# Designs tried in a protein design run: peptides against a protein of PDB entry 4LZF. Part 92

Target 1, 155 residues: chain A of PDB entry 4LZF
Amino acid sequence: GGRLVVFPNGTRKELSADGQTVKVMFFNGDVKHTMPDQRVIYYYAEAQTTHITYPDGMEVLQFPNNQTEKHFPDGRKEITFPDQTVKTLHPDGREESVLTDGTIIQLNPDGSKVIQFNTGQREIHTADFKRREYPDGTVKTVYSDGRQETQYPTG

## One batch from the design tools (peptide; made by RFdiffusion4, then SolubleMPNN)

Design b2_p17_6_s3 (from b2_p17_6, 7 letters changed)
Fold by OpenDDE base, seed 2:
Structure b2_p17_6_s3 (fold): chain B 155 residues (1-155), chain A 17 residues (1-17)
Amino acid sequence: as target 1 above (155 residues)
Amino acid sequence: AEPEPPYPLFPRPPPPL
């Protein structure tokens, strides 16, 4: 059978019969689960936050506001916001947000921005211009100097 | 048998991004 250890400080440690699952219930209300696959699930009682660490360096955070975060070993982070928007932070500084309506917003390290609308339109923002691309192939560009250009699809 | 009682992790988890 399993084993229960009760420490003088109030912390409790439960071991499975095979010893591969360990549950520590700390005196402060925190809980630590060590699983057979070596993932560690830590619950912070005061913050009501769950932190899962994997042997490969992957981390998962679950916050009480329903936000979840994945921290990848390569430095990439994926945030699922309470509104179900998913934001990816890349190590190079690029950010990508996927909205619930399918719109994709990309922020680039150079300050440029690309919006892929759910309508199939795309908008590109740079220091020099704002460009709208339409599904029919029409492209409208507004330059920083106020000049406007329309490029019609080549039929 | 664990000779010392385990203690909770510090610092607390990072805030949401």
Scores: peptide ipSAE 0.131, ipTM 0.741, DockQ to the pose 0.718
Fold by OpenDDE base, seed 5:
Structure b2_p17_6_s3 (fold): chain B 155 residues (1-155), chain A 17 residues (1-17)
Amino acid sequence: as target 1 above (155 residues)
Amino acid sequence: AEPEPPYPLFPRPPPPL
């Protein structure tokens, strides 16, 4: 069977019978699980936060406010906010937010912004203009100099 | 004999983004 080791400092260590699962209950209330798949599940008692580390370098953080973060080995990060908005931070500096209504907001490294509305409209923001694209093919552009242009669908 | 008792990694996790 498994075994329990109790250390003088109050930390407890539980070993499965096969030795593949290790649970350490630290004297401060933290808990560390080492799993057969080599993932490590660490619970920080004071912060009430769970931190999972995977052998491939993937990390998952679960915060008490219901925020979840995924830290990918390639440097990408994905945040699921309490409101269920999902934000992705790409290694190239691009950011993407997917709202619960289906709206997608993209921030590009050059400072441009693209909003894809759930209505099928798209808005593009640059240093030089704001542009609204409509599902019918109409495009309205407002330039920084105040000029406005409407492009009508091709007939 | 078991090794010395393990200690917590750090007092708190990384802060949320």
Scores: peptide ipSAE 0.131, ipTM 0.740, DockQ to the pose 0.742
Fold by OpenDDE base, seed 3:
Structure b2_p17_6_s3 (fold): chain B 155 residues (1-155), chain A 17 residues (1-17)
Amino acid sequence: as target 1 above (155 residues)
Amino acid sequence: AEPEPPYPLFPRPPPPL
């Protein structure tokens, strides 16, 4: 059978019969599970936050506001917000948000912004212009100096 | 004999990003 150890400080340690699962219930209410697959699930009782660490260096954080974060070994971070928007922070400084309606918002390291609308329209923001691209091939550009240009598709 | 009792992890987890 399993084993239960009760320590003088109030911490309790449960070992499975096979020895592959360890559950530690700390005196402060925190809980640590070590699983057979070597992942560690730590629950912070005061913060109501779950932190999962994987052997490959992956980390998952689950917050009480329903935000979930994935911290990848390559430095990428993926945030799922309570509204189910998913934001990815790339190591190169690029950020990408995918909205629930399918709109994609990209922030580039150079400060430019690209919005891919669910309608197929695309908007590009740079220091020099704002450009709207339409599915029919029409392109409208508003330059920072106030000039406006429309490029019509070649039919 | 059983080793010294374990202690919880400190500090607390980071806040949400």
Scores: peptide ipSAE 0.121, ipTM 0.726, DockQ to the pose 0.727
Fold by OpenDDE base, seed 1:
Structure b2_p17_6_s3 (fold): chain B 155 residues (1-155), chain A 17 residues (1-17)
Amino acid sequence: as target 1 above (155 residues)
Amino acid sequence: AEPEPPYPLFPRPPPPL
């Protein structure tokens, strides 16, 4: 069987029979699980937040509002919002949001923006123009000087 | 003998992004 250690400060430590799972229940209500796969699951009682750390450096935060954050070893972060929108923050400063309707919004480090609509239309924003691409191959561009251009599909 | 009793982690988790 497992073992239970009760410390004078009120903290409890439970060991599985195989010693591969350790559960520490701290006097403040925090809980720390060390799992056989070496992930550590820490629950902050006051914040109601779960923090999982993996041996490869991955971290997962689960907030009480249902937001989840993944912090990858390469510096990338992925946020799943309560509405299930997924936002990825890349180390180079690029950001991508995937909406529940399938729309993808990309913010580039140079300040440009690309929206891929679920309809197949794409909109590109740069310092020089806004461009709308349609599924039929039509492209409409509005330049910063007010000039407009329409390119029609060939064929 | 059992080692020194563990203590909760500080600081608290970072705020949501």
Scores: peptide ipSAE 0.131, ipTM 0.735, DockQ to the pose 0.737

Design b2_p17_6_s4 (from b2_p17_6, 6 letters changed)
Fold by OpenDDE base, seed 1:
Structure b2_p17_6_s4 (fold): chain B 155 residues (1-155), chain A 17 residues (1-17)
Amino acid sequence: as target 1 above (155 residues)
Amino acid sequence: PEPEPPWPLFPRPPPPL
């Protein structure tokens, strides 16, 4: 059978019969689970936040507003917002958002922006221009000086 | 006797991004 240890401060520690699972219930309401796969699940009672740490350095945060964050060992972060938008923050500063309608928004470290619409259209924003690319091959560019250019698909 | 686990194990949860 499992074992229960009760500490003087009110913290309780439960050990599974096989010793592979440990549950610590702290006096403040926090809970720490150590699992057979060596992941540690920590629940902050006051913040109602779950923090999972993995042996490889992966971390998962679950917030009470239903936001989930994955912190990868390489420094990449993936945020799933309550509305199910997924935003990836790359170590180089690049950001990518995938909206629920399939639209992909990329923010580059140089400040440029690329939007891949679910319609197949793509829009590119730079310091010098905004460009819209259409599925038929048409490209419309609006330059910062107000000049506009349309490139038509060549047959 | 088994020592009491240190608390807090984590000082606080990280804030949402």
Scores: peptide ipSAE 0.093, ipTM 0.727, DockQ to the pose 0.863
Fold by OpenDDE base, seed 4:
Structure b2_p17_6_s4 (fold): chain B 155 residues (1-155), chain A 17 residues (1-17)
Amino acid sequence: as target 1 above (155 residues)
Amino acid sequence: PEPEPPWPLFPRPPPPL
């Protein structure tokens, strides 16, 4: 069978019979699981946060507010917010948010912003203008100086 | 005998982004 080690400080260590699973229950309430696949699941009792580390460098954080973060080995981070919005932070500084209504918000490293609305409308924000593109092909631009331009579809 | 594991074994978790 498995093995249980009880330390004087109250920490307990459980070893599976095959030795591939280790569970450490710390005296402070923290729990560390080492799994056969070598992932480590650490639960911080005080913070009520779970931190999973994978051998490939992947990390997963689960926060008590229901936010989940995935930190990929390539430097990408994916945040699932409590409202189930998913935000991806790319290593190049690009950010993309997918809202539950289907809206996609892209923040670009150059400071520009693109919103793809669930209605099919698209809005582009730059330092110089805000531009709204409509499904019918109409494009409205409001420039930073207050000038407005409307481009109508051909037809 | 196995030494007592210290706590926390890992740094404090980062705050949510």
Scores: peptide ipSAE 0.078, ipTM 0.730, DockQ to the pose 0.839
Fold by OpenDDE base, seed 5:
Structure b2_p17_6_s4 (fold): chain B 155 residues (1-155), chain A 17 residues (1-17)
Amino acid sequence: as target 1 above (155 residues)
Amino acid sequence: PEPEPPWPLFPRPPPPL
């Protein structure tokens, strides 16, 4: 059968009958689960935050505002915001956001920005220009000096 | 005999990004 250990400081430890699950209920309200798959689920009572750590180094944070963060072993982070926007932070500094309407926003390490609209239009921002690409092949560019150029599709 | 009681983790979790 299972086992319960009660410590003098008020911390309680529950062990499953198979010994594969350990639940520690700390005196401060925190809870730590060690699971059969070796993931550790730690609940911070005061912060109301759940922190899951995996053997491979993956970490998942669940915040009380419904934000979830995945911290990958390679340094990548994926944030699911309360509005369900998903933002990925890459180790190279690149950031990508996928909005609920399908729009994708990319911020590149060089400072350039690319927006892929759900309409199929694409907007590119660089130090030198802002460019709008249309599904029909039309491209409109506004350069930093104020010059404007339109390239029309051939065909 | 049972080992020393475990203690909660400190410091608190990092804030949301």
Scores: peptide ipSAE 0.167, ipTM 0.761, DockQ to the pose 0.730
Fold by OpenDDE base, seed 2:
Structure b2_p17_6_s4 (fold): chain B 155 residues (1-155), chain A 17 residues (1-17)
Amino acid sequence: as target 1 above (155 residues)
Amino acid sequence: PEPEPPWPLFPRPPPPL
């Protein structure tokens, strides 16, 4: 069987029979699992938050409000919000949100914004214009000076 | 036997982004 060690401070350490799994139950209610695959699962009792760290540097946070965050070794972060929107933060500053209805919102490092609507329409925001692209090929542009232009599909 | 008891991690986890 496994081994249980009880420390004077109230912390308990349980080792599996094979020694590959270690469970530490801290005196404050926190729990730390070290798994055979070397991932560490840490539960913060007061915050009710789970933090998983992988040997490759991947981290996963699970918050009590049902938000989940994945922190990738390359610096990318993926946030699943309670409403199930998924937001990806890229190391270059680009952000992408995927809404539950399929709408995609992209924020670019240069400040431009692209919205891909679930209707097939796309809206592009730049310093110089806002542009709406329609599935039929129509493109409407409103420039920063107020000028408007409509381009119709050819063919 | 472990010479020292393990201690919980401080500080608390990072807040949600």
Scores: peptide ipSAE 0.173, ipTM 0.770, DockQ to the pose 0.716

Design b2_p17_7_s1 (from b2_p17_7, 6 letters changed)
Fold by OpenDDE base, seed 1:
Structure b2_p17_7_s1 (fold): chain B 155 residues (1-155), chain A 17 residues (1-17)
Amino acid sequence: as target 1 above (155 residues)
Amino acid sequence: MAEAEPQPLAEAPPPQL
């Protein structure tokens, strides 16, 4: 059978009959679960935050505002905002945001920006120019010197 | 040995901005 330990401070520890699940209910209302898959689920009662740690070093945070964060062992972070926008932060400093309409916004470490619209249009921002690419193959470029160029598709 | 009394973690991780 399982066992229950009650500590003097009011913290409780429950062990499953197989010993593979451990539940600690702290005196402050926090809860720690150690699962058979070796993941640890910690619930912070005051912050209403759930923190899951995996044996591979992955971490998952769930906030009371419905934000979810994944912290990968490679240093990548994936944030799902309450509006369901997904932002990925890469270890190289690249950031990608996927909006609910399918628009993708990329921020590169060099300060360049790429927007891929759900319409198939793409906008590229660099230090030297802003460029808009259209699904028909038309490309419009505005250079930092004020020059404008339009490239037409080969047809 | 008496089982050491488990302590809660001090602070929840803050949300990433």
Scores: peptide ipSAE 0.206, ipTM 0.806, DockQ to the pose 0.631
Fold by OpenDDE base, seed 5:
Structure b2_p17_7_s1 (fold): chain B 155 residues (1-155), chain A 17 residues (1-17)
Amino acid sequence: as target 1 above (155 residues)
Amino acid sequence: MAEAEPQPLAEAPPPQL
């Protein structure tokens, strides 16, 4: 059979009959589950936040606003926002946002920005120019000096 | 030895902004 320990402060610890699952119910309403796979599920009662830690260093955060975060062992973070936009933060400082319409926004470590529109158009922002690339091969560039260039596809 | 009383974690991680 399982075991229940009740501590003087009101914290309760439940052990499964096999000893592989441990549930701690803290006096503040927090709950900690240690699972057979050694993952730890911590629920913060005040913040209504769930934090899952895995033995490999993976972490998953679930917030009361329906935001979910994954923290990978390599330092990458993946954020799913309440609107279902997915933002990836890479260890190199690159950021990628995938919008629900299929638009991809990339922020590069050099400060450049690339937008891949769901229409197949691409927009590139650098310190020197803003460029729009069209599926037909037309390219429009607006330089920081105010010069504009249009490159037409070779017919 | 008596089992030490488990303590809750101090604060929840904040959301990434």
Scores: peptide ipSAE 0.206, ipTM 0.807, DockQ to the pose 0.630
Fold by OpenDDE base, seed 4:
Structure b2_p17_7_s1 (fold): chain B 155 residues (1-155), chain A 17 residues (1-17)
Amino acid sequence: as target 1 above (155 residues)
Amino acid sequence: MAEAEPQPLAEAPPPQL
């Protein structure tokens, strides 16, 4: 049979009969589950936040606003926002956001930005210019000095 | 030895921006 320990402060610890599952119910309403696979599920009652830690160093955060974060052992983070936008933060400082319409927004470590629209258009932002590339091969550039250039596709 | 009383964690991790 399982074991229940009740501590003087009202914290309760439940152990499964096999000893592989441990549930701690803290006096503040927090809950800690240690699972047979050694993942730890911590629920913060006040913040209504769930924090899952895996033995490989993976972490998953679930916030009350439906934001979910995955923290990978390689230092990559994947954030699913309440609007279902998925943002990936790379260890090199690159950021990539995938919008629900399929638009991809890349922020590069050099401060450049690339938007791949669902229409097949691409927009590149640098310190020196904004460039719009069209599926037909037309390229429009607006430079920081206000100059504009249009390059037409070579037929 | 008596089992040490488990303590809750102090603060929840903040959301990333």
Scores: peptide ipSAE 0.210, ipTM 0.809, DockQ to the pose 0.617
Fold by OpenDDE base, seed 2:
Parts: structure tokens; sequence; C-alpha cells
Structure b2_p17_7_s1 (fold): chain B 155 residues (1-155), chain A 17 residues (1-17)
């Protein structure tokens, strides 16, 4: 049979019959589950936030606004926003956002930006130029000095 | 030894911006 411990502060601890699952119900309404796979599920009652920690150092956060965050052991973060945009933060400072229409926005550590449109067009922003690449091979560049160049596809 | 009384965590992690 399982075990129930009730502490003087009103916190309760439930142990499964096998001892592999532990549930702590804190006096403030928080809940901690320790699972057989050693993952820990913590629910913050006031913030209505769920925090899952895995033995490999993976973390998952679930917020009441439907935002979900994954914190990877390599320091990468993946954020799923309420609008279903997925943003990845890389340890090198690169950011990537995938929009619901399939558009990909990359922010590089040097401050450059690349947009890959769902139409197959690509837009590149640097300190020196803005470039648009078209699926037909046409490339339009606007330089910071105001010069414009169009490269047409070789037929 | 008496089982130590479990304490709740102080604050929830803030959402990443």
Amino acid sequence: as target 1 above (155 residues)
Amino acid sequence: MAEAEPQPLAEAPPPQL
C-alpha cells in the first residue's frame, strides 16, 4: 500500500506502493510529482505554471497563456508562443523564428537578418545592404549608400 | 531522524521574451 504523510504546516506527501512515484501537495497549493523515470513535475498554483525537469537536464515550462518553453542541456531554448510561432534561441546568440505560414526569420550574432518566405523568396539584411533573392534566380540588392543592383538569372 | 518538512519553491520561472 502507499504511504501518506501529513506535515504540521498542512503539506501532504503521498508515496506510491512501489515507492517510485512521490506526490507532494504543499500548503500554498503547489504540487510536486517525482516520477519513476526521475522527471520532476512542479506545478506553481499562484502562477498556474508547470515546470518539468528531466534527469538529462532538459526542462519544459508550460504557462497559463499557452506558451511552452523547452530548455535543452546544450543551452538552446525553444519557445512556442500562444500564436504557435516557434522561436529557437541558440547558445551562439543566433535566433530563429518559424511563423505559422512557414516563414523563417533568422537573427545572426553579427546583427544580420535572413527571412525565408514561404514563397521561396529570401531577404538578407546586413549593415551594408538589403538583398532579395527570388525563386527564378533574380537578385535585387539595395546598398547602404543608396546604390541598387539587379542580377538577372542566366537563361 | 525525523523526515524534513518539504518546502515549496519560492517563485515560478518567468516566461522568456
Scores: peptide ipSAE 0.207, ipTM 0.808, DockQ to the pose 0.618

Design b2_p17_7_s2 (from b2_p17_7, 6 letters changed)
Fold by OpenDDE base, seed 2:
Structure b2_p17_7_s2 (fold): chain B 155 residues (1-155), chain A 17 residues (1-17)
Amino acid sequence: as target 1 above (155 residues)
Amino acid sequence: MMEAEPQPLAAAPPPQL
């Protein structure tokens, strides 16, 4: 059979019969589950937030607004927003957002921005220019000095 | 040894911006 421990502060600790699952119900309403796979599921009652920690160092946060965050052991973060946009933060400082329409927005550590539209168009923003690439091979560049260049596809 | 009384964690992590 399982074991229940009740502490003087009102915290309760429940152990499974095999001892592999531990449930702690804290006096403040928080709940901690330790699972057989050594993952820990912590529920913050006031914030209504779930925090899962894995033995490999991965973490998953679930917020009451339906935002979900994954923190990878390599320092990468993946955020799923309530609107289902997925943002990835890379350890090198690169950010990537994937919109629900399939548009991809990349922010590079050098401050450049790349937008890949679902239409197959690509837009590149740098300190020196804005460039738009079209699926037909047409490329339009607007330089910071106001010069404009259009490169047409070779037929 | 008497089992130490488990304590809750201080605060939930904030959402990433």
Scores: peptide ipSAE 0.211, ipTM 0.804, DockQ to the pose 0.623
Fold by OpenDDE base, seed 5:
Structure b2_p17_7_s2 (fold): chain B 155 residues (1-155), chain A 17 residues (1-17)
Amino acid sequence: as target 1 above (155 residues)
Amino acid sequence: MMEAEPQPLAAAPPPQL
């Protein structure tokens, strides 16, 4: 059978009959599950936050506002916002946001930004210019000095 | 050996902004 230990402070520890699952119910309402796969599920009662840690170093956070975060062992983070936007933070400092309409926003480590619109248009922002690329091959550039250039497709 | 009393973690991680 399983084992129950009750500590003087009111913390309870339940051990499964096989010893592979451990549940600790802390006096503050927090709950810690250690699973057979060695993942640890910690629930913070006050913050209403679930934190899962995996033996490979992966972490998953679930917040009460419906935000979910994955922290990968390589340092990458993937954030799913309440609006279902997915933001990826790369170890190189690149950020990518995928909006629900299919728009992709990339922030590069050099400070440049690329927006891939769901229409197939692309907008590139650098220190020197903003550029709009159209599916027909037209390119419009507005330079930081106020100069404008339009490149027409070779038809 | 008497089992040590488990302690809760101090604070939840904050959400990434």
Scores: peptide ipSAE 0.210, ipTM 0.805, DockQ to the pose 0.630
Fold by OpenDDE base, seed 1:
Structure b2_p17_7_s2 (fold): chain B 155 residues (1-155), chain A 17 residues (1-17)
Amino acid sequence: as target 1 above (155 residues)
Amino acid sequence: MMEAEPQPLAAAPPPQL
């Protein structure tokens, strides 16, 4: 059968009959579940935050504002904001945001920025220029010296 | 051996900006 341990501080520990599930209910209202798949689910009662740790080093955070964070073993982070925007932070310093309209915003470690619009247009920002690419193959470039260039598709 | 009394974690991780 299952086992219940009650500690002097009021913390309770429940073990399943198979011993594969452990639930600790702390005196402060926090809850720790150890699952058969070896994931640990920790609930912080005051912060209303859930923290899941996996045996491979994956971590998942769930905040009371509906923000969710995934911390991958490779150092990548994926943040789902309350508005359902998904931001990925890469170990190389690259950042990608996917908006709900399908727009993708990429920030590169060199400070360059790429915006892929849901219309198929793309905007590229570098130290030397700002460029807009259109679905028809037209490319408009504004250089840092103030020069403007339009390249037309070969048709 | 008496089972060691489990302690809660000190603080929740803050949300990433």
Scores: peptide ipSAE 0.215, ipTM 0.806, DockQ to the pose 0.635
Fold by OpenDDE base, seed 3:
Structure b2_p17_7_s2 (fold): chain B 155 residues (1-155), chain A 17 residues (1-17)
Amino acid sequence: as target 1 above (155 residues)
Amino acid sequence: MMEAEPQPLAAAPPPQL
């Protein structure tokens, strides 16, 4: 059979019969599960937050507002917002957001921004210009000096 | 040795902004 330990402060520790699962129920309402696969599931009762840590260094956070964060061992983070927008933070400083309509927004470490619209239009922002590319091959550029250029598709 | 009393973690991580 399993074992139950009750500590003087009211914290309880349950061990499975095989010893592979440990459940700690803290006096503050927090719960820690250590699983056979060595993942640790910690529930913060006051914050209503679940934190899962994996033996490979992966972490998953689940917040009460329905935000979920994945922290990858390579330093990448993936945030799923309550609105289901997914933001990826890369170790190189690049950020990518995928909106629910399929629009992709990329922020680059050089400060440039690229928006790929679901319409097939693309917008590029740099220090020197804003450029709109259209599916027909038309390109409109507004330079930082206020100059505007339109390139028409070669027929 | 008596098993040491487990302590809860001090604070939950905040959400990323």
Scores: peptide ipSAE 0.215, ipTM 0.805, DockQ to the pose 0.620

Design b2_p17_7_s3 (from b2_p17_7, 6 letters changed)
Fold by OpenDDE base, seed 2:
Structure b2_p17_7_s3 (fold): chain B 155 residues (1-155), chain A 17 residues (1-17)
Amino acid sequence: as target 1 above (155 residues)
Amino acid sequence: MAEAEPEPLAEAPPPQL
């Protein structure tokens, strides 16, 4: 059988019968679960936030607005927004957003931007130009000096 | 030894990004 300990401050500790699961219900309403896989699930009652820590250094945050964050051991972060957009923050400063329509937006550390549309069009933004690539091989470039170039596909 | 009373985390959760 499991064990229940009730402390003088009102904190409760539940142990499973195998001793592998520990649940602590704190006097402030916080809840800590230690699981057999050594992950720790902490619920902050005031913030209504769940924080999961894994033995490999992975962290998962669940916010009351339905945002979810994954913090990877390599320093990468993945944010799932309430609208189901997924944003990845890379350790090199690159950002990638995947929209619900399949559009991918990349922000590079040099300030360049690449948009991959679900239509197969690609748009590239740099300090020097804006370029649009079409699935047929047509490429349109607008340079910062106002020059425009269109490259047609070789038939 | 008496089991030490567990304390809640004093720190707020990480801020939302």
Scores: peptide ipSAE 0.217, ipTM 0.819, DockQ to the pose 0.706
Fold by OpenDDE base, seed 1:
Order: structure tokens, then sequence, then C-alpha cells
Structure b2_p17_7_s3 (fold): chain B 155 residues (1-155), chain A 17 residues (1-17)
């Protein structure tokens, strides 16, 4: 059978019958679970935040505002906002946001921006131009010098 | 040996991004 240890400060430790699950309920209201898969789930009672650490170095944070963050061992971070927008922060400084409508917004380290709309249109922003690509193959470019160019699909 | 009393983490959770 499992066992319960109660410490003098009021901290409680529960062990499963197999010894693979350990639950510590601290006197401050914090809770630590050690799971059979070696993940550690820590709940901070004051902050109402859950922090999960994995053996591979992955971390998952769950905040009281319903934001979830994944911190990958490669330095990538994935943020799921309360509105269900997903933002990925890459170690190279690239950022990608996926909106709930399927729009993808990419920010590149060079300061360029790409928006892929759910309509199949794409907008590219660089230092030299703004370009809009249409599903029919039409491309409109506005250059930084004020020149405008339209490329038509080969039909 | 008596089991050492577990202590809560002294560190605050990572700040929200």
Amino acid sequence: as target 1 above (155 residues)
Amino acid sequence: MAEAEPEPLAEAPPPQL
C-alpha cells in the first residue's frame, strides 16, 4: 500500500504503493509531484502557477491567466496565449505567431516580416519593399523609393 | 535516520513572457 508521512511543520508526503509517484504538499500550499516518467510537477500556491520539468530539459509553465509556455532544451519557446494564439520564439531571434484564423505572422532577425493570410495571400515586408502575393499569382510590390510594380501570372 | 523535512522552493516561478 501507499504511505503518508506528516512532518512537524504540516508538510505531507504521499508515496504510491509502487513508489513511482511521490506527492509533497507543503505547509505553504505548494505541491510537488514526481511522476513515473520522471517529470516533476511543481505548483506554486501563491502565484497559482504550475511548472513542469522533464528529464530532457523541457519545461512547461501554466499561468493563472490561462497562458501556457513550453521552454525547449534547444532554447525555443512556445507561448499559447489565453486567446489560443501560438507564438514561437526561436533561438536565432525569429518569431512566428499562428492566429486562431490560421494567419501566420513571421518576424525575421533581419527585421523582415512575412504575413501569410488564411485567404492564401502573402505579404512580405523588407527594408527595400512591401510585396503582396495573391492566390492567382499576381504580385504587387511597393519599393522604398515609391516605385510600384505589378507582376501578372503567366497565362 | 529521520527523513529530512522537505522544503518548498524558495525561488518564485519564472516570469510570464
Scores: peptide ipSAE 0.219, ipTM 0.818, DockQ to the pose 0.718
Fold by OpenDDE base, seed 3:
Structure b2_p17_7_s3 (fold): chain B 155 residues (1-155), chain A 17 residues (1-17)
Amino acid sequence: as target 1 above (155 residues)
Amino acid sequence: MAEAEPEPLAEAPPPQL
C-alpha cells in the first residue's frame, strides 16, 4: 500500500506502494511529482505554470496562456505560441518560425532573413537587397540604392 | 530522524519567452 505523510505545516507527501512515484502537495498549493522515469513535474500554483525537468536536461514549460516551451540540452529552445506558431531558437543565434499556413521565416545570425512562402515563392532580405524568387524562375531584386532588377527564366 | 518537511521552490517559475 502507499504511504501518506502529513507534515505540521500542512504539506502532504504521497508515496506509491513501489516507492517509485512521489507526490508532494505543498501548503502554498504547489505540487511536485517525481516519476519512475526520474522526470520531475512541478506545478507553481500562483503562476499556474507547469515545469517538467528530465534527467537528460530537457525542460518543458507550460504557461497559463497556452504557450509551451521546450528547452533542449543542446541549448535550443522551441516555443509553441498560443496560435500554434512554432519558433525555434538555435544556440548559433538562428531563429526559425513555422506559421500555421506552412510559411517558414528564418532569421540568420548575419541579419539576413529568408521567407519561404506556402505558394513556393521565396523572399531573401540582406543588407544590400530584397529578392523575390518565383516558382517560374523569375527573380526580382530591389537593391538598397533603389535599383530594381528582374531576371526572367531561361526559356 | 524525523523526515524533514519538504519546502516548495523559493524561486518563481522561469519567465515566459
Scores: peptide ipSAE 0.214, ipTM 0.816, DockQ to the pose 0.698
Fold by OpenDDE base, seed 5:
Structure b2_p17_7_s3 (fold): chain B 155 residues (1-155), chain A 17 residues (1-17)
Amino acid sequence: as target 1 above (155 residues)
Amino acid sequence: MAEAEPEPLAEAPPPQL
C-alpha cells in the first residue's frame, strides 16, 4: 500500500505503493509530483502555474491564461498562445509564428521578415525593400527610396 | 532519522513570455 506522511506544518507527502510516484502537497497550496520517469510537476498555487521539468532539461510551463511554453535543452522556446498561434524562438534569434490560418511569419536575426501567406503568396521585408511574390511568378518590389518594380513571369 | 519536512519552492515560477 501507499504511504502518507503528515508534517507538523501541514505539508502532506503521499508515496505510491511502488515508491515511484511522490506527491507533496505543501502548506501554501503548492503541489509537487515526482513521476516514475523522473519528471517533476510543480504547481504554484498563488500563480496558478504548472511547471514540468524533465531529466533531459526540457521544461513545460502552463499558465492560467492557457498559454503553454516549452523550453528545450538547446535553448529553443515554443509558445502556444491562448488563440492557438504557435511561436518558436530559436537560439540564433530567429522567430517563427504559425497562425491558425496557416500563415507563417518569420523574423530573421538580420531584421528581415518573411510572411508566407496561406494563399501561396510571400512577402519579404528588408531594410531596402518590401517584396510581394505571387504564385504565378509575378514579383512586386517597393524600395525604401519609393521606387517600384514589377517583374512579370516569363511566358 | 525523522524525515525532513519538505519546503515549497521559494522562487516564483518563470515569468510568462
Scores: peptide ipSAE 0.211, ipTM 0.817, DockQ to the pose 0.726

